Peptides against a protein of PDB entry 3JWR. Designs and how they scored, part 4

Target 1, 323 residues: chain A of PDB entry 3JWR
Amino acid sequence: TRELQSLAAAVVPSAQTLKITDFSFSDFELSDLETALCTIRMFTDLNLVQNFQMKHEVLCRWILSVKKNYRKNVAYHNWRHAFNTAQCMFAALKAGKIQNKLTDLEILALLIAALSHDLDHRGVNNSYIQRSEHPLAQLYCHSIMEHHHFDQCLMILNSPGNQILSGLSIEEYKTTLKIIKQAILATDLALYIKRRGEFFELIRKNQFNLEDPHQKELFLAMLMTACDLSAITKPWPIQQRIAELVATEFFDQGDRERKELNIEPTDLMNREKKNKIPSMQVGFIDAICLQLYEALTHVSEDCFPLLDGCRKNRQKWQALAEQ
Target 2, 298 residues: chain A of PDB entry 3JWR as posed
Amino acid sequence: TRELQSLAAAVVPSAQTLKITDFSFSDFELSDLETALCTIRMFTDLNLVQNFQMKHEVLCRWILSVKKNYRKNVAYHNWRHAFNTAQCMFAALKAGKIQNKLTDLEILALLIAALSHDLDHRGVNNSYIQRSEHPLAQLYCHSIMEHHHFDQCLMILNSPGNQILSGLSIEEYKTTLKIIKQAILATDLALYIKRRGEFFELIRKNQFNLEDPHQKELFLAMLMTACDLSAITKPWPIQQRIAELVATEFWEQGDQVGFIDFVCTQLYEALTHVSEDCFPLLDGCRKNRQKWQALAEQ

## One batch from the design tools (peptide; aimed at target 1 S127 H142)

Design b1_p10_2_s2 (made by RFdiffusion4, then SolubleMPNN; from b1_p10_2, 5 letters changed)
Fold by OpenDDE base, seed 5:
Structure b1_p10_2_s2 (fold): chain B 323 residues (1-323), chain A 10 residues (1-10)
Amino acid sequence: as target 1 above (323 residues)
Amino acid sequence: EPYEYPDLFF
């Protein structure tokens, strides 16, 4: 296609030029082509292209295929969200110095997972899918959408001309797919809430050890969540704009809940409760985000900008909630 | 059976 030819022939700027190592990164000014170029740079600078012998055209095709399998009519859970999740992962690996704590296969899996974790997202949560009796709710009991996202990811990875993992051994391939699946499933906040206590307790007791396979798996899950929620850490103007996109999508779900399901939406998804957004954001930060970024900063002090950003945005939301 | 939209590939 013309798009593939354009991407494959383009000069890929440095990570410094693209600012993709910055925790403060914003994609708002970037074209779709530039987001794809950024993604190529992430794979290259993480040594994934070289170490796993990826063909440039295949990587380009894969990126475009992933991007194409996000819906354009979804306000928040679209390609830009996945791209920002992957960028935060890249920044955490590089600037946050987590790269040296992980294997190349773990890094490969996390980057693929970050880009793929919301594939074909429909702009509604698992609760809506379940309550609407959607066919997906019959296939999966828990983490319904995350299973679907992984299925989409696997389909793309196995598609002709998109096989970025073809340079892996059979064992490396199996390991990578296992980690991808675990990482995508970990983006279900219900699973995060269930598992985070173990992680925080290990940190609190100074017993956290990445050499333990179970703790490694737990850490990868927490890191995925930290990147998925990273909008809450962004500079205030970026945070506000992303919060508006999230609110738009949630209110669209709430409107559908009223119309299609005859259900009164929760305050979070109720358009009539828009004035509660600041207080709800404070509550979300306190209940979900702060401890995660505190724990992540304890694992790697160079991740402090995520914690600092989260704290600053809490203050901003609190000030709005008091008005 | 779940209805899946056709996936698009390059």
Scores: peptide ipSAE 0.122, ipTM 0.704, DockQ to the pose 0.035
OpenDDE base, seeds 1, 2, 3, 4: peptide ipSAE 0.092, 0.119, 0.059, 0.048; ipTM 0.828, 0.691, 0.710, 0.813; seeds 1, 4 fail the geometry check

Design b1_p10_2_s3 (made by RFdiffusion4, then SolubleMPNN; from b1_p10_2, 5 letters changed)
Fold by OpenDDE base, seed 5:
Structure b1_p10_2_s3 (fold): chain B 323 residues (1-323), chain A 10 residues (1-10)
Amino acid sequence: as target 1 above (323 residues)
Amino acid sequence: EPVEYPDLFF
């Protein structure tokens, strides 16, 4: 209640003051209150508050509820990751000029999805959930965690005093929820790997058309992944620190895999192979990231800072791998 | 059986 009162009464700084339009943005120096203020600014400057008649107190409560449903004991997949994903989405929409290519409902859905995409994340991947025979693995066959994240998102959106979508028509509400679900599910890297070839081929052939509903859906999925992975694009000091958080969480999973499942972890999750992090990061950039940010830059040239950041960090990781 | 976690709302 005190946190809600403090947030609801606070003056929300401008996007310029908060630097939330910058692709180089870092949250490291921000308090939890400041991250919530940034989030309010994102909704406001995307015209979502006005267009969908969001009550300020309801939006504040919703943001705090989303934040509270991320675990504090998870090194990387926490509120700060979700917040940074949403900030990258905001920067891509504004500075990257993608806002002009999307509907207000698509923008609304993407922002909610970015903030919600890892709700109640447990610091372990779908493979661990499946191998540990976790109850969630009985509910969902594929994208186990992403289905759970969407369920958590839906629960919050339907909770008393958190209903930020109450100003929508029934049709707008249904459309928004559909896009949110698709966007959250798209953050499963296994789905990204399956779908990205279609996107890259459309770009390569100069056949990409956002007026096609299927291509629009594909683009929203690729944009979600681009924002979810955007840590790889950040200025080197930020990238390096986030990579340490990711490594910490992966090593914690690897330690649990040894202890709970009696299996040898993969190199990525093996604490004993910490010295391979630089070469693994180069491999990750080459296999997953570069083509995505290249393709995104072809859709909007103003997204080039993401590609440039990714290329610069590849050079930094390569230099460390040669040591 | 799905493990229910307490949801925290304001």
Scores: peptide ipSAE 0.107, ipTM 0.686, DockQ to the pose 0.035
OpenDDE base, seeds 1, 2, 3, 4: peptide ipSAE 0.071, 0.081, 0.049, 0.076; ipTM 0.699, 0.674, 0.673, 0.700

Design b1_p10_2_s4 (made by RFdiffusion4, then SolubleMPNN; from b1_p10_2, 4 letters changed)
Fold by OpenDDE base, seed 5:
Formats: sequence, structure tokens, C-alpha cells
Structure b1_p10_2_s4 (fold): chain B 323 residues (1-323), chain A 10 residues (1-10)
Amino acid sequence: as target 1 above (323 residues)
Amino acid sequence: PPEVYPDLFF
């Protein structure tokens, strides 16, 4: 396609020029082509292209295929969300120095997972899918959408001309797919809530050890969540704008819950309760985000900008909640 | 059965 030709022929700017190492990064000013160029740079600077013998055209095609399999009519859970998740992963690996703690296969899997973790997202949560008796709810009992996202990821990875993993051995391929699946499934916040206590306790007791395979898996799950939620860490103008996108999508779900399911939506998804957004954001930060970024900062102090951003945004939301 | 959405590849 013309888009593929344009991407494959383009000069890929440096990570410094693209600012993709910055935790404060914003994609708002970037074209779709520029987001694809940023993604190529992430793979290149993580040595994934060289180490796994990726053909440039195949990587370009894969990126465009991933991007195309996000829905354009979804306010938040779209390509830009996946791209920002991957960018935060890249920043955590580079600026946060987590790269030095992981294998190349783990890094490969995390980057693919970050880009793929919400593929074909429909702008509704697992609860809605279950309550609407959607066909996907017949296939999966838990983490319905995350299973679907992984299936979409696997389909793209196996599609002709998109096989970025073709240079891997059979064992490397199996290992990579296992980590991708675990990482995508870990983005279910219900699983995060279930598992985070173990991670926080290991950190609190100074018993956290990345050489332990179970603790490694746990860390990768927590890192995925930290990147997935990283909008809460962004500079206030960026955070506020992303919160509006999230609210738009949640209100769209709430409107559908009223119309299609004949139920009153929760305050989070109720358009009539938009004045509660600031207090709900404070609650979200306290209940979900703060301890995660604190724990991540204990694993790598260079991740402090994420924690600092989260704390600053809590203050901003609290000030709005007091008005 | 699940809704079949068109898979788009380059």
C-alpha cells in the first residue's frame, strides 16, 4: 500500500528527536505516520530489530496492521492509547533503566504486548461485554477482552508479511508468545488488584528478586499495568485531556447501558455525574496508582518521574474536587 | 458464534 511504502522509505528520527525516552511524552501533535516512526525507533533502540533479525518492511507492515486493528470510533482505547502504553514501556526500559534487568525476549514480548494489549477494543469494559451477553462472553469467563486482544495479536503475528518473529527459534517463539499472553492478560485491572498485594509485600520486605521466575512474571505484569495507566503520570495538561477521552468513552458506555441494558450506570460511567470526575480521579489515584508507582520506583529509582507525576496530578484533581 | 470483524493487514 501507499502507506506502507511511505513508512518503509521514511528516515526514522532519533529517540532524542522524537522525545520517546521522556516520561512526559505526548502524542497529541503526532500524525499516524509519526507514531509508526516512533514505534520503529523503539524496536531499533531496544536492539530488537538486530537481535531478532527483523526485516524492516515486515516490521513496518506489522506496525501498520496493529494500528489498523484498533477502532477509530473508540474515544480512548484506540491506537493512540496502545502507542502511549508502548512509549511509556520504552521510557521505563531506557530512562527508567529497567532494560538492564530484563532479557531481550522479555523486552520484545513487553513491547509487542504494549502495542497489542487493546487490539479491537470496543470502547466497553468486560462487565458490559458479560452483561450484554456478547458472543465473546461465551468464549471466556474472565478477562474476556484481554483474551480477545491476545487472539488478535496472535492473528496479526501469524499473518503473511507481518511475521516479525520469524527470525526466532521455536523455543524463543514459544517463550515470547507466553510472555505476550501473560502481559496482555495482566492489563485486566481485576487481575492487577488480585496480584498487586504480593508484589507490594515483596517490595516492603526487601525480598523482591527478579532472578526468581515467579517474581519476574509478577514484575512484568505490574510493569504492564504501570505503562497502561501511565496517563495519570503525565504533565497536568496532558493528563486532563486524556481524562476527558476516558470520561467520553465511559459515558458512551453508560449511555449504552441505559439504552441497551436498561440499567443505571455507575457514577464513573454516568454523564450526569461528570462533576464527580475530580473526586473519582483522586480515589482512582489512591486506590490503584500511587502504590504501584511507589513500588516501581523502589525497583528502579529512575522511574521516579512516574510517581512524581502521579502525585502532582493527585494534587490537581484534589484542588478541583474542593471547588 | 463471535462476531467476525474484518481483519485488516498490509
Scores: peptide ipSAE 0.082, ipTM 0.685, DockQ to the pose 0.035
OpenDDE base, seeds 1, 2, 3, 4: peptide ipSAE 0.017, 0.069, 0.039, 0.047; ipTM 0.635, 0.675, 0.680, 0.678; seed 1 fails the geometry check

## One batch from the design tools (peptide; aimed at target 1 H142 A190)

Design b1_p11_1 (made by RFdiffusion4)
Pose (drawn by RFdiffusion4):
Structure b1_p11_1 (pose): chain A 298 residues (1-255, 281-323), chain P 11 residues (1-11)
Amino acid sequence: as target 2 above (298 residues)
Amino acid sequence: SLHEIHETLHE
């Protein structure tokens, strides 16, 4: 509660000061309070704060709530993951210049979604909770964890003093939530795989076009995956360390080159054809693929 | 199926 006092009264530094415009950004050295501040700057500089009548008091309580609903004891899938995703999402809209390609309702949705796409993640994959017959698997059909992440995001938005959406017309609120649901579910790697082929062709055939309502919402799913694992596009010292956490969390459940080839370079290449200013992601990606390949040969 | 994809991914 004091954490709210101190936060809701601190000056939010500029985006330039926070270096959150950068695809090469890192959080290792930021405090907790600082990361929440960057998030406020994100909402502010995306005009989300003014265009949706958000009160500084409410947005702060909500951001803090999402922060406290990520598990601390979880290796990689903690708050800093949701944060590093939203920052990548933010950097994509700004420096990658995509904001000029989509509505205010979509931008708001993507940011709220990127922040909460893994809420309450208990450090285990959909495969495991299904095979261990976790009650969550009994409750949800497909995309079990991602359904839960959303059930949480919504629970928080309906919380008192957290309705950062309270300023929306009922129609706006209704469709924003629809997009948020789609965004969070799209972070299921299974859906990314079952759908990417369709998108990779519209790109390959120089046919892809945003104006098409359907082609757009598909891309929105591809964008979510692009930020969800943007960590693989980081400078080597960072990718080195964040790969250490994904490493531990996976081993805890058990108690890189093939993946980048199978999952990543394919995707970031497509994102750059859609937006050239998004190439730093593709560059940083194959750059790390280079260093992991060299290590694989010892 | 999606569950099959999850198993593939896990492997």
Fold by OpenDDE base, seed 1:
Structure b1_p11_1 (fold): chain B 323 residues (1-323), chain A 11 residues (1-11)
Amino acid sequence: as target 1 above (323 residues)
Amino acid sequence: SLHEIHETLHE
């Protein structure tokens, strides 16, 4: 395609020029082409292209295929969300120095998972999918959308000319796919809530050990969630704009719940309760975000900007809730 | 997303 030719021929700017190592990064000013260039830079600077012998054209095609399989009519769970999740992963690996704690296969899997974790998202949560009796709800009982996202990821990875994993051995390939699946499934917040207590307790007791395979898997899940939620850590103007996108998508779901399911939406999904957004954001930060970024900062102190950003945004949301 | 978390916590 013309888009592939343009991407494959483009000079890829440095990570410094693109600011993709910054936890404060914003994609708002970037074109779709620039987001693809940033993604190439992430793979290159993590040594994934070199270590796994990726062909440049195949990587370019894969990135464009991933981008194409996000819906344009979804307000938040689109390519820009996946791209920002991957950028936070890149920043956590580089600036947060988590790269030094992981294998090349784990890094490869996490970056693929971050870009792929919401593929073909429909702008509705698992509860809506279940209540609407969607065909996906018949295939999976739990983490319905996350299983679908992984299936889409696997489909793209196996598509002609998109096989970025073709340089891996059979064992490396199996390991990578296992980690990708686990990482995508970990973005189900229900799973996060279920597992986070074990992670926090290991940190609290100073018993956390990345040499333990179970604890490694647990850490990768927590890191995925930390990147997926990273909008809450961004500078206030960025955070406000992303919160508006999330609210738009949730209100669209609530409108569909009224119309299609004949149910009253929850406060979170209810357009008429827009004035509760600030207090709901404070509740979200306290219940979900703060402890995660605190624990991540204990694993790597260089991740502190995520925690600091989250704390600053809590104060901003609290001030709006008091208004 | 931020708000999917809130539903999962308040269900």
Scores: peptide ipSAE 0.047, ipTM 0.804, DockQ to the pose 0.147; fails the geometry check
OpenDDE base, seeds 2, 3, 4, 5: peptide ipSAE 0.042, 0.042, 0.043, 0.043; ipTM 0.790, 0.791, 0.790, 0.791; seeds 2, 3, 4, 5 fail the geometry check

Design b1_p11_1_s1 (made by RFdiffusion4, then SolubleMPNN; from b1_p11_1, 6 letters changed)
Fold by OpenDDE base, seed 1:
Structure b1_p11_1_s1 (fold): chain B 323 residues (1-323), chain A 11 residues (1-11)
Amino acid sequence: as target 1 above (323 residues)
Amino acid sequence: SLAEIEDLLAD
């Protein structure tokens, strides 16, 4: 395609020029082509292209295929969300110095997972999929959408000309796919809530050890969630704009719940309760986000900007909730 | 992400 030719021939700017190592990064001003260039830079600067012998054209095609398999009519869970998740992963690995704590296969898997974790998202949560009796709800009992995202990820990775993992051994390939699956499934917040207590307890007791395979898996899951939720850590103007996108998608679901399912939506998905967004955001930060970024900062102090951003946005949301 | 949280917190 013309898009592939343009991407493959383009000079890829440095990570410094693209600001993709910054936790404060915003994609709002970037074109789709520029987001693809940023993605190439992430793979290159993590040494993934060199270490796994990726062909440039294959990587370009894969990125464009991933981007194409996000829906344009979904307000939040689209390519830009996946791209921002991957950028936060890149920043956590580089600026947060987590790269030195992980294997190249784990880094490869996390970056692929971050870009792929919401593939073909429909702008509705697992509860809606289940209640609507969607065909996907017949295939999967738990983490319905996350299983679908992983299936889409596999489909793309196995598509002709998109095989970015072709340089891996059979063992490396199997390991990578296992980690990708675990990482994508970990983005189900239900699983996060179930597992986070174990992680926080290990940190609190100073018993956290990345050399333990179980604790490594747990950490990768927590890191995925931290990147997926990273919008809450952004500078206030960015956070506020993303919160509007999330609210739009949730209100669209609530409207569908009323129309299609004859269900009264929850406050979060109720368009008439827009005035509750600030207080709900404070509740979300306190219940889900703060402890995660605190724990991540204990693993690597260089991740502090995520925690600091989250704290600052809590204050901003609290001030709006008091108005 | 937030909707999934509310469903989890409502349960």
Scores: peptide ipSAE 0.038, ipTM 0.771, DockQ to the pose 0.174
OpenDDE base, seeds 2, 3, 4, 5: peptide ipSAE 0.033, 0.033, 0.033, 0.029; ipTM 0.755, 0.757, 0.753, 0.736

Design b1_p11_1_s2 (made by RFdiffusion4, then SolubleMPNN; from b1_p11_1, 6 letters changed)
Fold by OpenDDE base, seed 1:
Structure b1_p11_1_s2 (fold): chain B 323 residues (1-323), chain A 11 residues (1-11)
Amino acid sequence: as target 1 above (323 residues)
Amino acid sequence: SLAEIEDLLAS
């Protein structure tokens, strides 16, 4: 395609020029081509292209294929969300110095997972999929959409000309796919809530050890969630804009729940309760986000900007909730 | 992500 030719021939700017190591990064002013260039830079600067002998054209095609398999009619869970998740992962690995704590295969898997974690998202949550009796709900009992996202990820990785993992040994390939699957599944917040207590307790007791395989897996899951939720850490103007996108998608679901399922939506998905967004954001930060970024900062102090951003946005949302 | 949280918090 013309898009592939343009991407493959383009000079890829440095990570410094692209500011992709910054936790404060915003994609709002970037074209789709520029987001793809940023993605190439992430793979290159993490040494993934060199270490796993990726062909440039194959990587370009894969990135464009991933982007194409996000829906354009979904307000939040689209390519830009996946791209921002991956950028936060990149920043956490580089600026947050987590790269030195992980293997190359783990880094490869996390980056692929971050970009792929919401593939073919339909703008509705797992509860809606279950209640609507969607065919996917017959295939999977738990984490329905996350299983679907992984299936889409696997489909793309195996598509002709998209095989970015072809340079891996059989054992490396199996390991990578296992980690990708675990990482994508970890983005189900229900699983996060179930598992986070173990992680926080290990940190609290100073017993956290990345050399333990179980604790490593747990950490990768927590890191994925931290990147997936990273919009809450962004500078206030960015955070506010993303919150509007999330609200739009949730209201669209609520409208569908009323129309298609004859169900009264929850406050978060109820367009008529827009005035509750600030207080709900405070509740979300307190219940879900703060402890995660605190724990992540204990693993690597260089991740502090995520925690600081989250705290600052809590204050901003609280101020709006008091008006 | 937030919708999943509310479903989780509402349950």
Scores: peptide ipSAE 0.041, ipTM 0.785, DockQ to the pose 0.175
OpenDDE base, seeds 2, 3, 4, 5: peptide ipSAE 0.040, 0.038, 0.033, 0.034; ipTM 0.776, 0.774, 0.751, 0.754

Design b1_p11_1_s3 (made by RFdiffusion4, then SolubleMPNN; from b1_p11_1, 7 letters changed)
Fold by OpenDDE base, seed 1:
Structure b1_p11_1_s3 (fold): chain B 323 residues (1-323), chain A 11 residues (1-11)
Amino acid sequence: as target 1 above (323 residues)
Amino acid sequence: SLAELEDLLAS
């Protein structure tokens, strides 16, 4: 395609020029081509292209294929969300110095997972999928969409000309796919809630050890969640804009729940309760986000900007909730 | 994001 030719021939700017190492990064001013260039830079600067002998054209095609398999009619869970998740992962690995704590295969898997974790998202949550009796709900009992996202990820990785993992040994390939699957599944917040207590307790007791395989897996899951939720850490103007996108998608679901399922939506998905967004955001930060970024900062102090951003945005949302 | 919270609360 013309898009592939343009991407493959383009000079890829440095990470410094693209500011993709910054936790404060915003994609709002970037074209789709520029987001793809940023993605190439992430793979290159993490040494993934060199270490796994990726062909440039194959990587370009894969990125464009991933982007194409996000829906354009979904307000939040689209390519830009996946791209921002991956950028936060990149920043956490580089600026947050987590790269030195992980293997190359783990880094490869996390980056692929971050970009792929919401593939073909339909703008509705797992509860809606279950209640609507969607065919996907017959295939999976738990984490329905996350299983679907992984299936889409696997489909793309195996598509002709998209095989970015072809340079891996059989054992490396199996390991990578296992980690990708675990990482994508970990983005189900229901699983996060079930598992986070173990992680926080290990940190609290100073017993956290990345050399333990179980604790490593747990950490990768927590890191994925931290990157997936990272919009809450952004500078206030960015955070506010992203919150509007999330609200739009939720209200669209609520409208569908009324129309298609004859169900009264929850406050979060109810367009008529827009005035509750600030207080709900405070509740979300307190219940879900703060402890995670605190724990991540204990693993690597260089991740502090995520925690600091989250705290600052809590204050901003609280101020709006008091008006 | 709030989206993730909704998934959590709806489950």
Scores: peptide ipSAE 0.044, ipTM 0.791, DockQ to the pose 0.139; fails the geometry check
OpenDDE base, seeds 2, 3, 4, 5: peptide ipSAE 0.039, 0.039, 0.039, 0.041; ipTM 0.773, 0.773, 0.770, 0.779; seeds 2, 3, 4, 5 fail the geometry check

Design b1_p11_1_s4 (made by RFdiffusion4, then SolubleMPNN; from b1_p11_1, 7 letters changed)
Fold by OpenDDE base, seed 1:
Structure b1_p11_1_s4 (fold): chain B 323 residues (1-323), chain A 11 residues (1-11)
Amino acid sequence: as target 1 above (323 residues)
Amino acid sequence: SLAELRDLLAK
């Protein structure tokens, strides 16, 4: 395609020029092509292209395929969300110095997972999928959408001309796919809520050890969630804009719940409750976000900007809630 | 409410 040709021939700017190592990064001003260029830079600077002998054209095609398999008519869970998740992962690995704590296969898996974790998202949550009796709800009992996202990820990875993992040994390939699956599944907030207590307790007791395979897996899951939720850490203008996108998608779901399922939506999904967004954001930060970024900062102090951003945005949302 | 948010996120 012309798009592939353009991407493959383009000079990829440095990570510094693209600012993709910054926790404060924003994609709002970037074209789709520029987001793809950023993605190439992430793979290159993490040494993934060299270490796993990726062909440039194959990587370009894969990125474009991933981007294409996000829906354009979904307000938040689209390519830009996946891209921002991956960028936060990249920043956490580089600026947050987590790269030195992980294997190359883990890094490869996390980056692929971050980009792929919401593939073909339909703008509705697992509860809606289940209640609507969607065919996907018959295939999977729990983490319905996350299983679908992984299935889409696997489909793309196995598609002709998209096989970025072809340079891996059989064992490396199996390991990578296992980690990708675990990482994508970990983005189900229900699983996060279920597992986070173990992680926080290990941190609290100073018993956290990345040399333990179980704790490593747990950490990768927590890191995925931290990147997936990273919008809450962004500078206030960025945070507000993303919160509007999330609200739009949630309200669209609520409208569908009324129309298609004949149910009253929860406050979070209810367009008529827009005035509750600030207080709900404070609640979300307190219930879900703060402790995670505190724990992550304990693992690597260089991740502090995420925690600091989250705290600052809590204050901003609280101020709005008091108006 | 916070409880409603938790319930939503857990589904």
Scores: peptide ipSAE 0.038, ipTM 0.770, DockQ to the pose 0.148
OpenDDE base, seeds 2, 3, 4, 5: peptide ipSAE 0.035, 0.036, 0.036, 0.036; ipTM 0.755, 0.762, 0.760, 0.758

Design b1_p11_2 (made by RFdiffusion4)
Pose (drawn by RFdiffusion4):
Structure b1_p11_2 (pose): chain A 298 residues (1-255, 281-323), chain P 11 residues (1-11)
Amino acid sequence: as target 2 above (298 residues)
Amino acid sequence: PDPTAPYTPPS
């Protein structure tokens, strides 16, 4: 509660000061308070704060709530993951120049979604909770964890003093939530795979076009995956260390080159055809693929 | 089409 006092009264530094405009950004050295501040700057500089009548008091409580609903004991899938994703999402809209390509309702939804796409993640994959017959698997059909991440995001938005959406017309609120649900579900790697082929062709055939309502929402799913694992596009020292955490969390459940080829370069290439200013992601990606390949050969 | 349409979970 004091954490709210100190936060809801501190000056939010500029985006330039926070270097959150950068695809090469890192959080290793930021405090907890600082990361919440960057998030406020994100909402602010995306005009989300002014265009949706958000009170500084409410947005702060909500951001803090999401922070405390990520598990600390979880190796990689903790708050800093949700944060590093939203920052990548933020950097994509700004420096990658996509904000000029989509509505205010969509931007708000993507940010809220990127922040909460893994809420309460217990450090285990959908495959495991299904095989172990976790009650969550009994409750949800497909995309089990991602359904849960959303159930949580919504629970928090309905919490008192957390309605950062309270300023929306009922119609606005209604469709924003629809997009948020779609965004969070799209971070299921299975859906990314079962859908990417369709998108990779519209790109390949120089046919892809945003104006098309459907082609757009498909891209929105591809954008979510693009930020969800943007960690693979980081400078080597960072990718080296964050790969260490994904490493431990996986081995805890058990108790890189093939993946980048299978999952990543394919995607970031497509994102750059859609937006050239998004190439740093593709550059950083193959750059790390280069260093992992060299290590694989010892 | 719905990009998030249901699917059978992989085995």
Fold by OpenDDE base, seed 3:
Structure b1_p11_2 (fold): chain B 323 residues (1-323), chain A 11 residues (1-11)
Amino acid sequence: as target 1 above (323 residues)
Amino acid sequence: PDPTAPYTPPS
C-alpha cells in the first residue's frame, strides 16, 4: 500500500525529537504516520529490532495492521489509546528505568501487548457484552473483551508479512505469547482489583522481589494497568480532553443500554448526569489510581511523574466537583 | 458496575 511505502521509506526521528520518553507526552498534534514512526522508534530504542532480527518492512506492516484493526467510530478505545498506552510503557521502561529490571522477551511482550490490548474494541464494556448476549459472551465467561483482543493480536502476528516474531526460537515465541496474553488479560480492571492487594502488601512490607517469578508476573500486570490508565496522569489540558473522549464513549454505551436493553444506565454512562463527572473522577483516582502509581514509584522512583500527575489531576477534578 | 472501563469509580 502507499501507506506502507511511505512509512517504510520515512526517516524515523529520535526519541528525543518525538518526546516519547516524556510522561507528559501528547499525541493530539500527531498524524497517523507520525504515531507509526513513534512506534518504530519504541521498538528500535528498546533494542527489540536488533535483538529479535525484525525486518523493517515487516515491522512497518505489523504496526499498520494493528492500527487498522482499531475501529475509527469508537470515541476512546481506538488506535490513539493503544498508542498512548504503548508510549507510557516506553517512557516507564526508559525514563522510569524499568527496562533494567526486565528481560528482552518481557519488554517485547509488553510493547506488543500495549499496542494490541484493545484490538477491535467496540466501545462497550464486558458487562454490556454479557447483558446483550453477544456471541463473544458465549465464548468467554470472564474478561470477554480482553480474550477477544488477544485473539485479534494473535491473528495479526500470524498474518503473512506481519510476523515480527519470526526471528524468535520456538521457546522464546511460546514465552512471549504467554506474557502477551497475561498482559492483555491484566487490562481487565476486574482482575486488577482482584490482584492489586497482593502487590501493595509486598511493597508495604518491603518484600517485593522481581527475581521471584510470581512477583514478576504480578508486576507486569500492574505495569500494564498503570500504562492503560496513564491518561489520568497527563497534564491537566490533556487529561480533561481525554476524559471528554471517555465520557463520550460511556454515554454512547448508556444510550444503547436504554435503547437496546431497556435499562437505566449507571451514573458513569448516563448523559444526563454529566455534572457528576468531576466527583466520579476523584472517586476513580482514589479507589483505583493513586495506590497503583505510589506502588510503581516504590519499585522505580523515576516513575514519580506518573504519581505527581495523578495527584495534580485529583486536585483539579476536586476543585470542579466543589463548583 | 463493571470496573473494566477506564475512569470507572468504585461501586
Scores: peptide ipSAE 0.044, ipTM 0.792, DockQ to the pose 0.069
OpenDDE base, seeds 1, 2, 4, 5: peptide ipSAE 0.043, 0.041, 0.040, 0.040; ipTM 0.796, 0.778, 0.782, 0.778; seed 2 fails the geometry check

